# Ledger of designs, part 168: peptides against a protein of PDB entry 3OGK

Target 1, 307 residues: chain A of PDB entry 3OGK
Amino acid sequence: ATPDRLSRRFPNLRSLKLKGKPRAAMFNLIPENWGGYVTPWVTEISNNLRQLKSVHFRRMIVSDLDLDRLAKARADDLETLKLDKCSGFTTDGLLSIVTHCRKIKTLLMEESSFSEKDGKWLHELAQHNTSLEVLNFYMTEFAKISPKDLETIARNCRSLVSVKVGDFEILELVGFFKAAANLEEFCGGSLNEDIGMPEKYMNLVFPRKLCRLGLSYMGPNEMPILFPFAAQIRKLDLLYALLETEDHCTLIQKCPNLEVLETRNVIGDRGLEVLAQYCKQLKRLRIERGADEQGMEDEEGLVSQRG

## One batch from the design tools (peptide; made by RFdiffusion4, then SolubleMPNN)

Design b1_p24_4_s3 (from b1_p24_4, 20 letters changed)
Fold by OpenDDE base, seed 5:
Structure b1_p24_4_s3 (fold): chain B 307 residues (1-307), chain A 24 residues (1-24)
Amino acid sequence: as target 1 above (307 residues)
Amino acid sequence: REEEEERRRREEEEAEFARMREAR
């Protein structure tokens, strides 16, 4: 489909989802350069799609100029931007989005690759946004953003319900968790084992409504922090947890209301038996092959079963 | 060749955009 044909046919389009590289590109079956550029689409959005409030780019090449043009063209009308597995932009492009789109509700950059210049985009978002509901930069590498800005976002955005982050030390997010009173979903962070302080994380206070969770690098020593609210957990992301088969069994037994589990092959047949025994509300199970098991990136070997 | 030209054009536009932001 061409951008011009879309606008002529659907001038009142409110939501656009574009997919660039198909999944087959991940298997080297498609040339690397088969990433669709968003530029012609952004031009069309700017000129002809004046009611567009939701944009989702998946596996596309996105420049800072593309983001700046989109931001200026849609401004406060932009409610959702998802840069899903995109590349070709920097944090300057993100800064443009948050500067111009002050009423954005969903901002996603999950698994996108970019050049990080500074943390200004998150700071600007913290200072000016009060509408944010979903913030997701899961599986990204930000080194220059501040946990304090995330806390400020939580204080100012009363409708904030889902936050997924990169490798923040979880203790630096204590202020964020206290401020995020309506948070239902959290993924990411970093749990760092300290042999000298085995109870380092035991005093963490999570938001009372938290029911969808994925803590990165959570081992068996940190896992008990979930036990006080394990009965309210509906979704677990254990893809980046450091849990063995027995640890999975222990945690699953404490989560009788679990509806969605995402984990690695380490769960084993024993973990699946325990899951079937204790988790009668399970709706979705995703088992991935761990990077360590196949020497391949975490994305290969996705078996999703919908029950 | 068209992909290389489009890549080069994009890199030039990104460099121009970066210069405009640093000047603000």
Scores: peptide ipSAE 0.058, ipTM 0.479, DockQ to the pose 0.018; fails the geometry check
Fold by OpenDDE base, seed 4:
Structure b1_p24_4_s3 (fold): chain B 307 residues (1-307), chain A 24 residues (1-24)
Amino acid sequence: as target 1 above (307 residues)
Amino acid sequence: REEEEERRRREEEEAEFARMREAR
């Protein structure tokens, strides 16, 4: 569909999702530039889609100018922006979005590639937003943002329920977790083993409502931090956990209310047997191949049990 | 000292945010 045809057919469009590159582009077989540019769509949004509240770009090229135009065109009417696996922008584009779209509820940059200039976008978001419900920059590399701004967001945004971050040291997020009283989902961070401090993470206090979790680099030594609330866990992301088959078995047995599991092939047949035995509410299972098995195609086995 | 400075900074930021909300 062309942007012009969309606006003519749906002048009152509230939600737009655009997909650029097919999944096959992840295999480096498709040039990086084969992603669709959002520019013609942003132009159409700015001119003709005045009721648009939600924008989702997936695997598209997005410039700072595109973000600035979108931000100014939609301002406080923009409730959702998802830059899902996008590229071509910098943190200046993000700054424009958060400066102009002060009532944004969902902001996602998951797996996006960008140039980081500064941390001002997160600071601006922290100072001016009270509406945020979902913040997701999972699998991104931000080195210039402050954990303090994340804490401020948690304090000011009472409806904040889902936060996914990059490789923040988990101990830097203690203030965030204390402030995020309504948080139900957390993914990302970084757990770093310290041989001199085996109990480094044992005093972490998680939000009381936390039920969807994915801690990056969580090993068997850190896994016990989940045990006090494992019975309330409904979703686990173990894709970036450092758990072996037996560790999976141990954790799964403690999560009888698990509905969604995302993990690697390391779970093995034994882990799947334990999962079937203890997790009767399981709705979705995703098993990925580990990075070391570079030779075999990532078969996303979506086992949907139609019960 | 660092904890007191952090606390003071948090209180200043909360006060600034409160002022911004009241000014609207």
Scores: peptide ipSAE 0.005, ipTM 0.324, DockQ to the pose 0.009
Fold by OpenDDE base, seed 2:
Structure b1_p24_4_s3 (fold): chain B 307 residues (1-307), chain A 24 residues (1-24)
Amino acid sequence: as target 1 above (307 residues)
Amino acid sequence: REEEEERRRREEEEAEFARMREAR
């Protein structure tokens, strides 16, 4: 379907999701007018899709000009923008979105590749937005954004329920966690082990409603931070945790209300047995192959056909 | 061929949106 056909068929479209080709195809000679570019769709949105409030681009090429055009065309009517595994834009495009779309509720850039010019987009969002419910730049690299702007967003956005971030030092997010009183989901950050300070993270206070969690680089020494609220955990993302099989068993036993688990093969058959025993409300299990498993022949860390 | 596959995928996505509207 072409953009023009979509608008003619669905002039009152409120939500649009576009999926581009896999990124592997983007490294081949992509014709300039390839269906992976959002430009023709943004043009159609701007001209003919006046009720559109939710846009999701997945694996598409998005320029700053495309974002600027979208921002100006939808303004405060834009409630959701998801740049899911997209590329081709800079933080200037993000700045345009947050400047013009002041009532945006969901902003996602998860796994997107972009050029970072500055942290102004997050600052602008912090200064003017009070509607934000979901902020997600998980699996991205931002070096120029401020944790203080994230704290300001948490203070001003009372409906903020889900935040996923890149590799912020978790201790820099203490103010954010204190401000984010209604936060239910947090993913990302960075836990950095300090052999000289084993209690470095023990005083970390999480939001009281937190029930969906994924802390990056969480090892067995940091894992006890979760124990005070482990019974309320409904979703765990352990894909980037530094937990061994026995650590998984220890944590899972403390999470009887777990509904969703995402982890690596390191859980092993033993971890799956413990999961089946203690997590009777489990709805979804995702197990990925770790990159590190190519070298460790240790049979205990593999999910077999019995698991 | 790649353009035809992309066209087909877009048509399938449009058809999915149509079904979601008829179900509401």
Scores: peptide ipSAE 0.000, ipTM 0.320, DockQ to the pose 0.036
Fold by OpenDDE base, seed 1:
Structure b1_p24_4_s3 (fold): chain B 307 residues (1-307), chain A 24 residues (1-24)
Amino acid sequence: as target 1 above (307 residues)
Amino acid sequence: REEEEERRRREEEEAEFARMREAR
């Protein structure tokens, strides 16, 4: 369907999800000729979709102008914006969104590629938003944003339940974790091993309701920080953890209530056996190939057809 | 297959967030 056909058929549309490369089943719904640009859709949203509260762009080209137009057209009526694996915008576009959409509840930029000009967008969000429930810029590269703004968001947004971030030093997020009293999900950060300070992270205090977790660069030395609440963990993201097969086995044994696991082939058949033994509530398992695993012939770190 | 799993993941996350909103 073209944007114009959508708006004519569904003038009261509340949620829109667009995919730049639709699967075969959706191929008839998105004209091939639209190249993955959101601009025509943003035009239709602005003109004809006055009840739209949720927008999800996946693998789309999104400009700052598109974001600015969307922001101004929907303003405080926009509750959800997901820029999922999108490209073509800068932090100025994000600034426009958070400036105009002050009641936004979900803001996602996961795996999006953008030009970072400054950290003003996160600061503006921190200063003016009290509605935020989900913030996700996982697998993005922000160097100019402040962890203090995350702390401010956590303090002001009492409904904040899920936060996924890039490579913040975890110790800089201590204030954030203390403020985020209702946080249930956290992914990202950066655990940096210090041979001179093996206990660097042992005093890290997580939010009491935390049950979905993924810490980037978590190695076997840092893994014990999870043990006090491992029985509470329902979802674990180990895609960017630095755990070997045996470390996986150790952690999995401590997570009897695990429902979702995302990890790499390094879990091996042994890790899968341990998972089957200890995690009886498991609903979803995702195993990816790590880039580092292409060169290590060690048979123990491979998931075979037996697992 | 990976794109399907990633889609299901996101749909489940969206449904979970919807449930969290309804529970308030």
Scores: peptide ipSAE 0.005, ipTM 0.355, DockQ to the pose 0.034

Design b1_p24_4_s4 (from b1_p24_4, 18 letters changed)
Fold by OpenDDE base, seed 1:
Structure b1_p24_4_s4 (fold): chain B 307 residues (1-307), chain A 24 residues (1-24)
Amino acid sequence: as target 1 above (307 residues)
Amino acid sequence: EEEEERERERERLEEEFERLREAR
């Protein structure tokens, strides 16, 4: 579908989701099919789609100019922007979005590739937004953003329910967790084992409503921090956890209300058996092959094709 | 009742956590 055909047919469109070609295909033949660039769509949005509130770009090339144009065109009417696995922009583009779209409720840039110039975009968001419900920059690398700005966002955005971040040290997010009283979902962060301080994370306090969780680099030593609220966990993201099969079994047994599990093949047949036994509410299971599993010769930790 | 049960389960798990903490 061409942008012009869409606007003519649906001038009152409120939500737009565009899917680009898989990234692997983008490197070889950027076909003449502009279908990978958001520019023509942003132009059409700016000119003809004046009721558009939600934009989701998946695997698209997005420039700072595109983001700036979109931001100015939609301003406070933009409620949702999802840059899902997009590329081509910098933090200047993000700054433009948060500067002009002060009532944005959902901002996602999960798995997007961008150039980080500064942390101003998060600071601007912290200073001016009170509407944010979902913030997601999971699987991204920010070195210049402040956890204090995230805390400020949590304090100011009372409807904030889901936050997914990159590799913030979890202890730097203590203030954020204290402020995020209505937070239901958290993914990301970084747990860093310290042999000299085995209890480094034992005093970590999570938001009371937290029920969807994925802590990056969580090992068996850190896993017990979940036990006090494991019964209320409905979704676990263990893709980036450092748990072995037995650790999975231990955790799963403590999560009887688990509805969604995302994990690696390390769960094994044993973990799946435990999951089936204890997690009767399970609705979705995602098992990925981890890079680390290529080296483990021991077949016992692998999910068999029979499962 | 369901909320009280969840709270009791939380307390149980907190106690278990503290026991595990002390054992380490």
Scores: peptide ipSAE 0.000, ipTM 0.301, DockQ to the pose 0.012
Fold by OpenDDE base, seed 4:
Structure b1_p24_4_s4 (fold): chain B 307 residues (1-307), chain A 24 residues (1-24)
Amino acid sequence: as target 1 above (307 residues)
Amino acid sequence: EEEEERERERERLEEEFERLREAR
């Protein structure tokens, strides 16, 4: 009923965003039935929404069949697909998307849960796509994808500006960073401290335009890697950083142009004072509770500029 | 002026990074 009403009312719809019910983040036990199924919507898209270029599913159940139908129906007209906190699909569904939608500009799977069969979807994307601007599989678990394919994507997609990945070892992404000359945003990866190799990451070269950054597991020993370009940083994601209060203060002082900060409660009152003192361009602050504290309240504090 | 200040700050921070690198 709802999809049919939408297509009748808006036959020329270019962008569709569907939101499922909020998932209780408790213990990865997401009930399989949470979010609702996209199938009725994909059917309607396939039949009646011929101008649709952008699809965003949030907290929905998405099957491989749904993805295959969507891919074939929209083909090269699909510019954006966001599977935001979705579940129910495998990498076969992703393969169908990248095989048929060769001009896709935005592909997002952030916080989605899926069954990984192989890394073919990323390889196919690397071989055939030159249009990609945003690739985001942040907070996902891919074990079978190749960093070389990510590097190939960076070489072929000159408009690639934002890449968010899962737990790739950062050193495996050296080739990617060298190729991604226009990259402005990077999140994810994995920094693994090696007591025997304290200089492990000291030679890491970031893209020159990088200004939005979130390195997972970045500790105080790795933090200095950011210092050469800290003044150009506009967004920091420190949610998964291993920084103490004083480390936050040190980094914040070096980022006078910071506009967006996402961090944990470890920043403390002292970190907030330093933030107020040094980051006059701050627009958004997100503070999450640490893993030990039950309630992730997303307080989007609008820092009101008391001018 | 703002770009020159950013460049000067980058140079200072690059020097700091190199000092930290040499100290390790």
Scores: peptide ipSAE 0.000, ipTM 0.298, DockQ to the pose 0.013
Fold by OpenDDE base, seed 3:
Structure b1_p24_4_s4 (fold): chain B 307 residues (1-307), chain A 24 residues (1-24)
Amino acid sequence: as target 1 above (307 residues)
Amino acid sequence: EEEEERERERERLEEEFERLREAR
């Protein structure tokens, strides 16, 4: 589809999802006019799609200028922006979005690649947004953002229900969890084993409504922190957990209301047997290959889709 | 080919899970 055809056919379009080529193609010198750039779409949005409130770019090249144009064109009418596996922007582009789109409800940057200049975008979001429902920068590398800003967002955004983050130390998010009273979903963080303090996470208080969870680097020693509320867990993301087959079995047995499981092949046949026995409400199962293989595949992204 | 193999493996495991669930 071309932007101009879309606007002519659907002048009152409220939601747009664009899918680019697979990431492997993004490493090639993509010509400026390639369908992987959002620029022509942003131009069309700005000029002709004046009712658009939801934008989802998947595997697209997005510049700061594109984000700035989108932000200014839609302003408080933009409710959803998803930069899903996108690249080409910096945190300046994000700053423009949160500065101009103060009523944004969903902001996603999951698996996007960007240049981080500062943490101002999250700070600006914390200072001015009260509408946020979903914040997702899962599987991203932000080093300059503050957990305190995340706490402020949780305090100010009463409808905040889903937050996915990068590698924040979980203990730095204690204030966030206390503030996020309506949070139903949390993914990411970092659980760091401390031989000197094996129980450092045992007093971690999660939001009472938390039912969708994926703690990164959760090992068998940290897993017990879930046991008090395991019966209310409906979704588990164990892709980045450090659980062996037996650990999976232990956890799954405690999650009888599990509806969605995302895990690695380490679950094995035994884990699947346990899953079938204890998780009768399971609706979706996703099994990925181990992280080492995913990392190699991202590096080997030169493997042509012909394979 | 590797993506197809991963997808086949996933489908196999999902099918095995469903078989095990139905058997109970």
Scores: peptide ipSAE 0.021, ipTM 0.516, DockQ to the pose 0.043; fails the geometry check
Fold by OpenDDE base, seed 5:
Structure b1_p24_4_s4 (fold): chain B 307 residues (1-307), chain A 24 residues (1-24)
Amino acid sequence: as target 1 above (307 residues)
Amino acid sequence: EEEEERERERERLEEEFERLREAR
């Protein structure tokens, strides 16, 4: 579809999702550069899609100018922006979004590639937003943002339920977790093992409603921090955990209410057996092949709830 | 009943966590 055709057909469009690259299965059928730029769409949004409140760009090229135009055109009417695996922008573009769209509820930059100029965008968000429900910059590299701004967001945004971050040291997020009283989902962070301080993370306090979790670099020494609330865990992301097969078995046994598991092939047949034995509510299982792991194919399956 | 069971499970796991902490 072309932007102009979309506007003519659907002038009252509230949600738009664009995909710049085909799915892997269609990669051979579509030219790589076809429809990759959001610019013509942003132009159309600005001019003709006056009721648009949700925008999702997936694998698109997005410039700071595109973000600035979108921000100014939609302002406080923009509730959702997802830059999913996008590229071409800087943190200046993000700053424009959070400056003009002060009532944004969902902001996602997951797996996007961008140039980081400063941490002002997160600071601006912290100072002015009270509506945020979902913040996701999972699998991104931010070095200039402050965990204090994340804490401020948690204090000010009472409806904040899902936060996914990059490689923040988990200990720097203690204030955030304390403030995020309604948080249900957390992914990311960085657990850094210290041989001289094996109990470095033992005093971490997680939000009471936390039930969807993925801690990066969690090893067997850190895994026990989950045990106090393992029974309430519904989703685990172990893709970036440093757990072996036996560690998986140990954790899975403590998560009887697990509905979604994402992990690597290190889980093995034994881990799958334990999963089947203890996790009767499992709905989705995703097993990815690790870079160093041989022999097991990626399995993505829906497990039917055996009532 | 499901909430009470979850609380009991949490208490058991908290105790296990403390045992693991003491053993390290």
Scores: peptide ipSAE 0.000, ipTM 0.325, DockQ to the pose 0.013

Design b1_p24_5_s1 (from b1_p24_5, 11 letters changed)
Fold by OpenDDE base, seed 5:
Structure b1_p24_5_s1 (fold): chain B 307 residues (1-307), chain A 24 residues (1-24)
Amino acid sequence: as target 1 above (307 residues)
Amino acid sequence: GRPATDEEIEEAKREYEELLKRLE
């Protein structure tokens, strides 16, 4: 499809999802000059798609100029922007989006690559947005944003239900969790072991409605913090958890209502057996390669053809 | 990026190859 054809056929389009580069791009299997620029699409959106509320770019090249044009063109009419595995922009582009799109409900940049200049974009979002429902910069590397801005967002956005972040120290998010009363999903953060404070996370309070969870670097010592509400967990992302096979078994047994599990090979055949036994509502299982394929675990810790 | 399975990588390769054929 071409941008000009899109607007001619669908002048009243409200939602647009564009996939640029093929999946092979994720694995560096395509030439760098393959393309996939959003520029012509942003031009078309700006000129001819006056009712567009939702934009999803997947595996595309997005410049700050593109974001600025999009932001100014759609302004408060833009409710959803997903920069899904995109590249080419800086935090200045994000700043433009949040500055001009004050009523945005969903902002996603999961797995996007960008140049970080400052944390102003998140601060601006915190200062002026009250509409946000979904914030997702999972698997990104922001180093200049403030957990306090995230807390402010939670305080001001009462419809905030899903937040996925990078490697914030979880204890820095205590205020965020307290403020995010309606939060149902959280992924990311960083759990850091401290031999001098083995129970430093035991008093962590999660939002009451939390049911989709993925805590990065969660090990067996931290895992018990989930036990009080494990029965209400519907989705677990254990890809970046530090759980071995037996740890998986322990946790899975406590999550009888689990519907979605994402993990690594470390779950093993044993973990899969436990999963089948205790999680009768399981709808989706994703097992990724991870670092576990180097044979560091026994046969029970490896997924075989049985699983 | 998110770790991928070998199957996912191979599928991505096949899809790309098919795309190339269609663009010829």
Scores: peptide ipSAE 0.328, ipTM 0.884, DockQ to the pose 0.587
Fold by OpenDDE base, seed 4:
Structure b1_p24_5_s1 (fold): chain B 307 residues (1-307), chain A 24 residues (1-24)
Amino acid sequence: as target 1 above (307 residues)
Amino acid sequence: GRPATDEEIEEAKREYEELLKRLE
């Protein structure tokens, strides 16, 4: 499809999802200049798709100029922007989005690669947005953003229900969790084992409605923090957890209402047996087979595979 | 990026090859 044909056929289009580069791009199997630029689509959106409120770019090249044009064209009418496994932009582009689209409800840049200039985009979002429902920069490499801004977002966005982040130290998110009263989903963070403080995470207080969870680098020593609300967990992302087979069994037994599980091959046949026995409402199971064989059993292995 | 299994990589290769064939 071409941008011009799209607008002619669907001038009142409200939602657009575009897939650019093939999946092979994720594994560096295609040339970088293969294509998949959003520029012509952004031009078409700006000129001819004036009812568009939701944009999802998957595996596309997005420049700061593209984001700036999109932001100014749609402004507060933009409710959803998903930069899904995209590349080519910097945090300046994100800043433009949050500056001009102050009523955005969903902002996603999961698995996107970008140049990080500063943390201003998250600060701007925190200062001016009260509409946010979903914030997702899971599996990204932000190092200059502040967990305090995330807390501010939680305080100001009462409809915030899903937040997925990068490698924030979980203890730095205590204020965020306290503020995010309606949060149902959280993924990411960083649990850092401290031999000198084995119970450093035991006093974490999670939002009362939390039922979809994926804590990065969660090991067996940290896993018990989930036990008080394990019965209400419906989705677990254990891909980046540091749980062995028996740990999986322990946790799964405590999650009878589990509907979605994502994990690695370490769950093993035993874990699957326990899953079948205790999780009768399971709807989706994703197992990353071979990950453990490839050395993704520790934090170093997992970190090396990110990005 | 998300880590991938060998199977996922091979599947991606096959999909890309099929795409190339269609574009030729």
Scores: peptide ipSAE 0.339, ipTM 0.883, DockQ to the pose 0.522; fails the geometry check
Fold by OpenDDE base, seed 3:
Structure b1_p24_5_s1 (fold): chain B 307 residues (1-307), chain A 24 residues (1-24)
Amino acid sequence: as target 1 above (307 residues)
Amino acid sequence: GRPATDEEIEEAKREYEELLKRLE
């Protein structure tokens, strides 16, 4: 499809999802100059798609100029922006989005590659947004954003239900968890084992409605923090957990209402047997095979990528 | 990013090959 054809056929379009580069791009199987630029689509959105409130770019090249144009064109009408596995922008582009789209409900940059200039975008979001429901920068590398801004967002956005973040130390998110009273989903963070303080995380208080969870670098010593509410867990992301087969078995037995499990092949046949025995409501199972055989990508134990 | 299974990689390859055929 072309941008101009889209607007002619669907002038009242509310939601747009564009897939740019083929999935093969994720594995470095296509030329680097393949394309997939959002620019012509942003132009069409600005000119002709006046009712568009949801935009999802997947595997596309997005510039700061594109984001700025989109932000100004849709302003408070933009409710959803998903930069899913995109590249080419900086945090200046994100700043433009949150500055002009103050009623945004969903902001996603999961697995996007960008240049981080500062943490102003998250600060601006914290200062002016009260509508946010979903914030997702999972599997990204932010080093200049503040956990305090995340806490402010939780305090001001009472409909906030899903937050996925990068490698924040979990203890820095205590204030966030306390403020995020309606949070149902959390992924990311960083659990750092401290031999000298084995109970470092045992007093961590999670939001009462939390039922979808993925704590990065969670090992068997930290896993017990989930036990008090394990029965209400519906989704677990254990892809970046540091659990062995037996640890999986232990946790799974405590999650009888589990519906979605994402993990690595370390779960093994034994873990699958336990899963079948205790998790009768399971709907989806994702096992990343080969990851353990490839070894860990970083010193923190993150699973290696194939591409 | 997330690791992928061999099956996912092969599926991605097939999809790309199909795309290339459409572009011919």
Scores: peptide ipSAE 0.313, ipTM 0.871, DockQ to the pose 0.490; fails the geometry check
Fold by OpenDDE base, seed 1:
Structure b1_p24_5_s1 (fold): chain B 307 residues (1-307), chain A 24 residues (1-24)
Amino acid sequence: as target 1 above (307 residues)
Amino acid sequence: GRPATDEEIEEAKREYEELLKRLE
């Protein structure tokens, strides 16, 4: 497909999803100059797709200029932007998006690589947005954003239902969790063991509606924080949890309503047996078969491979 | 990102090769 053909056939298009580089790009199996630039599409959107409110770029090269053009062209009509495994932009581009698209409902940068200039984009989002429903920068490397801005977003965006973040210390998100009254899904964060404070996380209070969860670096000592609401958990992401086979069994037994599980091969046959026994509503199961060490060595924003 | 299995990598490779053939 070409941009011009798209607009000619569908001038009133509301939603667009583009896949650029093939999946092989994730594993460095294609030439660096393969392409996959969003520029011609952004140009077409700006000129001819005046009703477009949802844009999803997957595995594409996105520049700050592209984001700025898109932001200004769609402004408050843009409800969804997903930069899914994209690259080439900086936080200046994100700032443009949140500055001009103040009614955005979904903002995703999951697994995208970018240059971080500052945390202004999240601050701007916090200061002006009240529409946000989904915020996802899971498996990214933001170091300059503030958890206080995330808290402000939760306070101001009452329809916020899904938030996925990078490696925020979970204790810094206490205020966020208290404010995010309607939150159903949370992934990311960072649980850090403290020998001097073994129970530092036991008093965490999660949103009442939380049912889809993935806490990074959760070990067996932290796992009990889930037990009070384990029965309402529908989805678990344990890929970056530090759980052994027996820990999996313990947790799974407490999640009878589990529908989706993502984990590592460490679950083993025993864990699968327990899963089959206790989780009768399971719909999807993803098991990463890579070595546990390799899985733990995976850095945010990078794809690890077994081969 | 999420780690991938060798099988997933090979599948992606095959898909790419098929894409290349279609573009020829």
Scores: peptide ipSAE 0.324, ipTM 0.874, DockQ to the pose 0.449; fails the geometry check

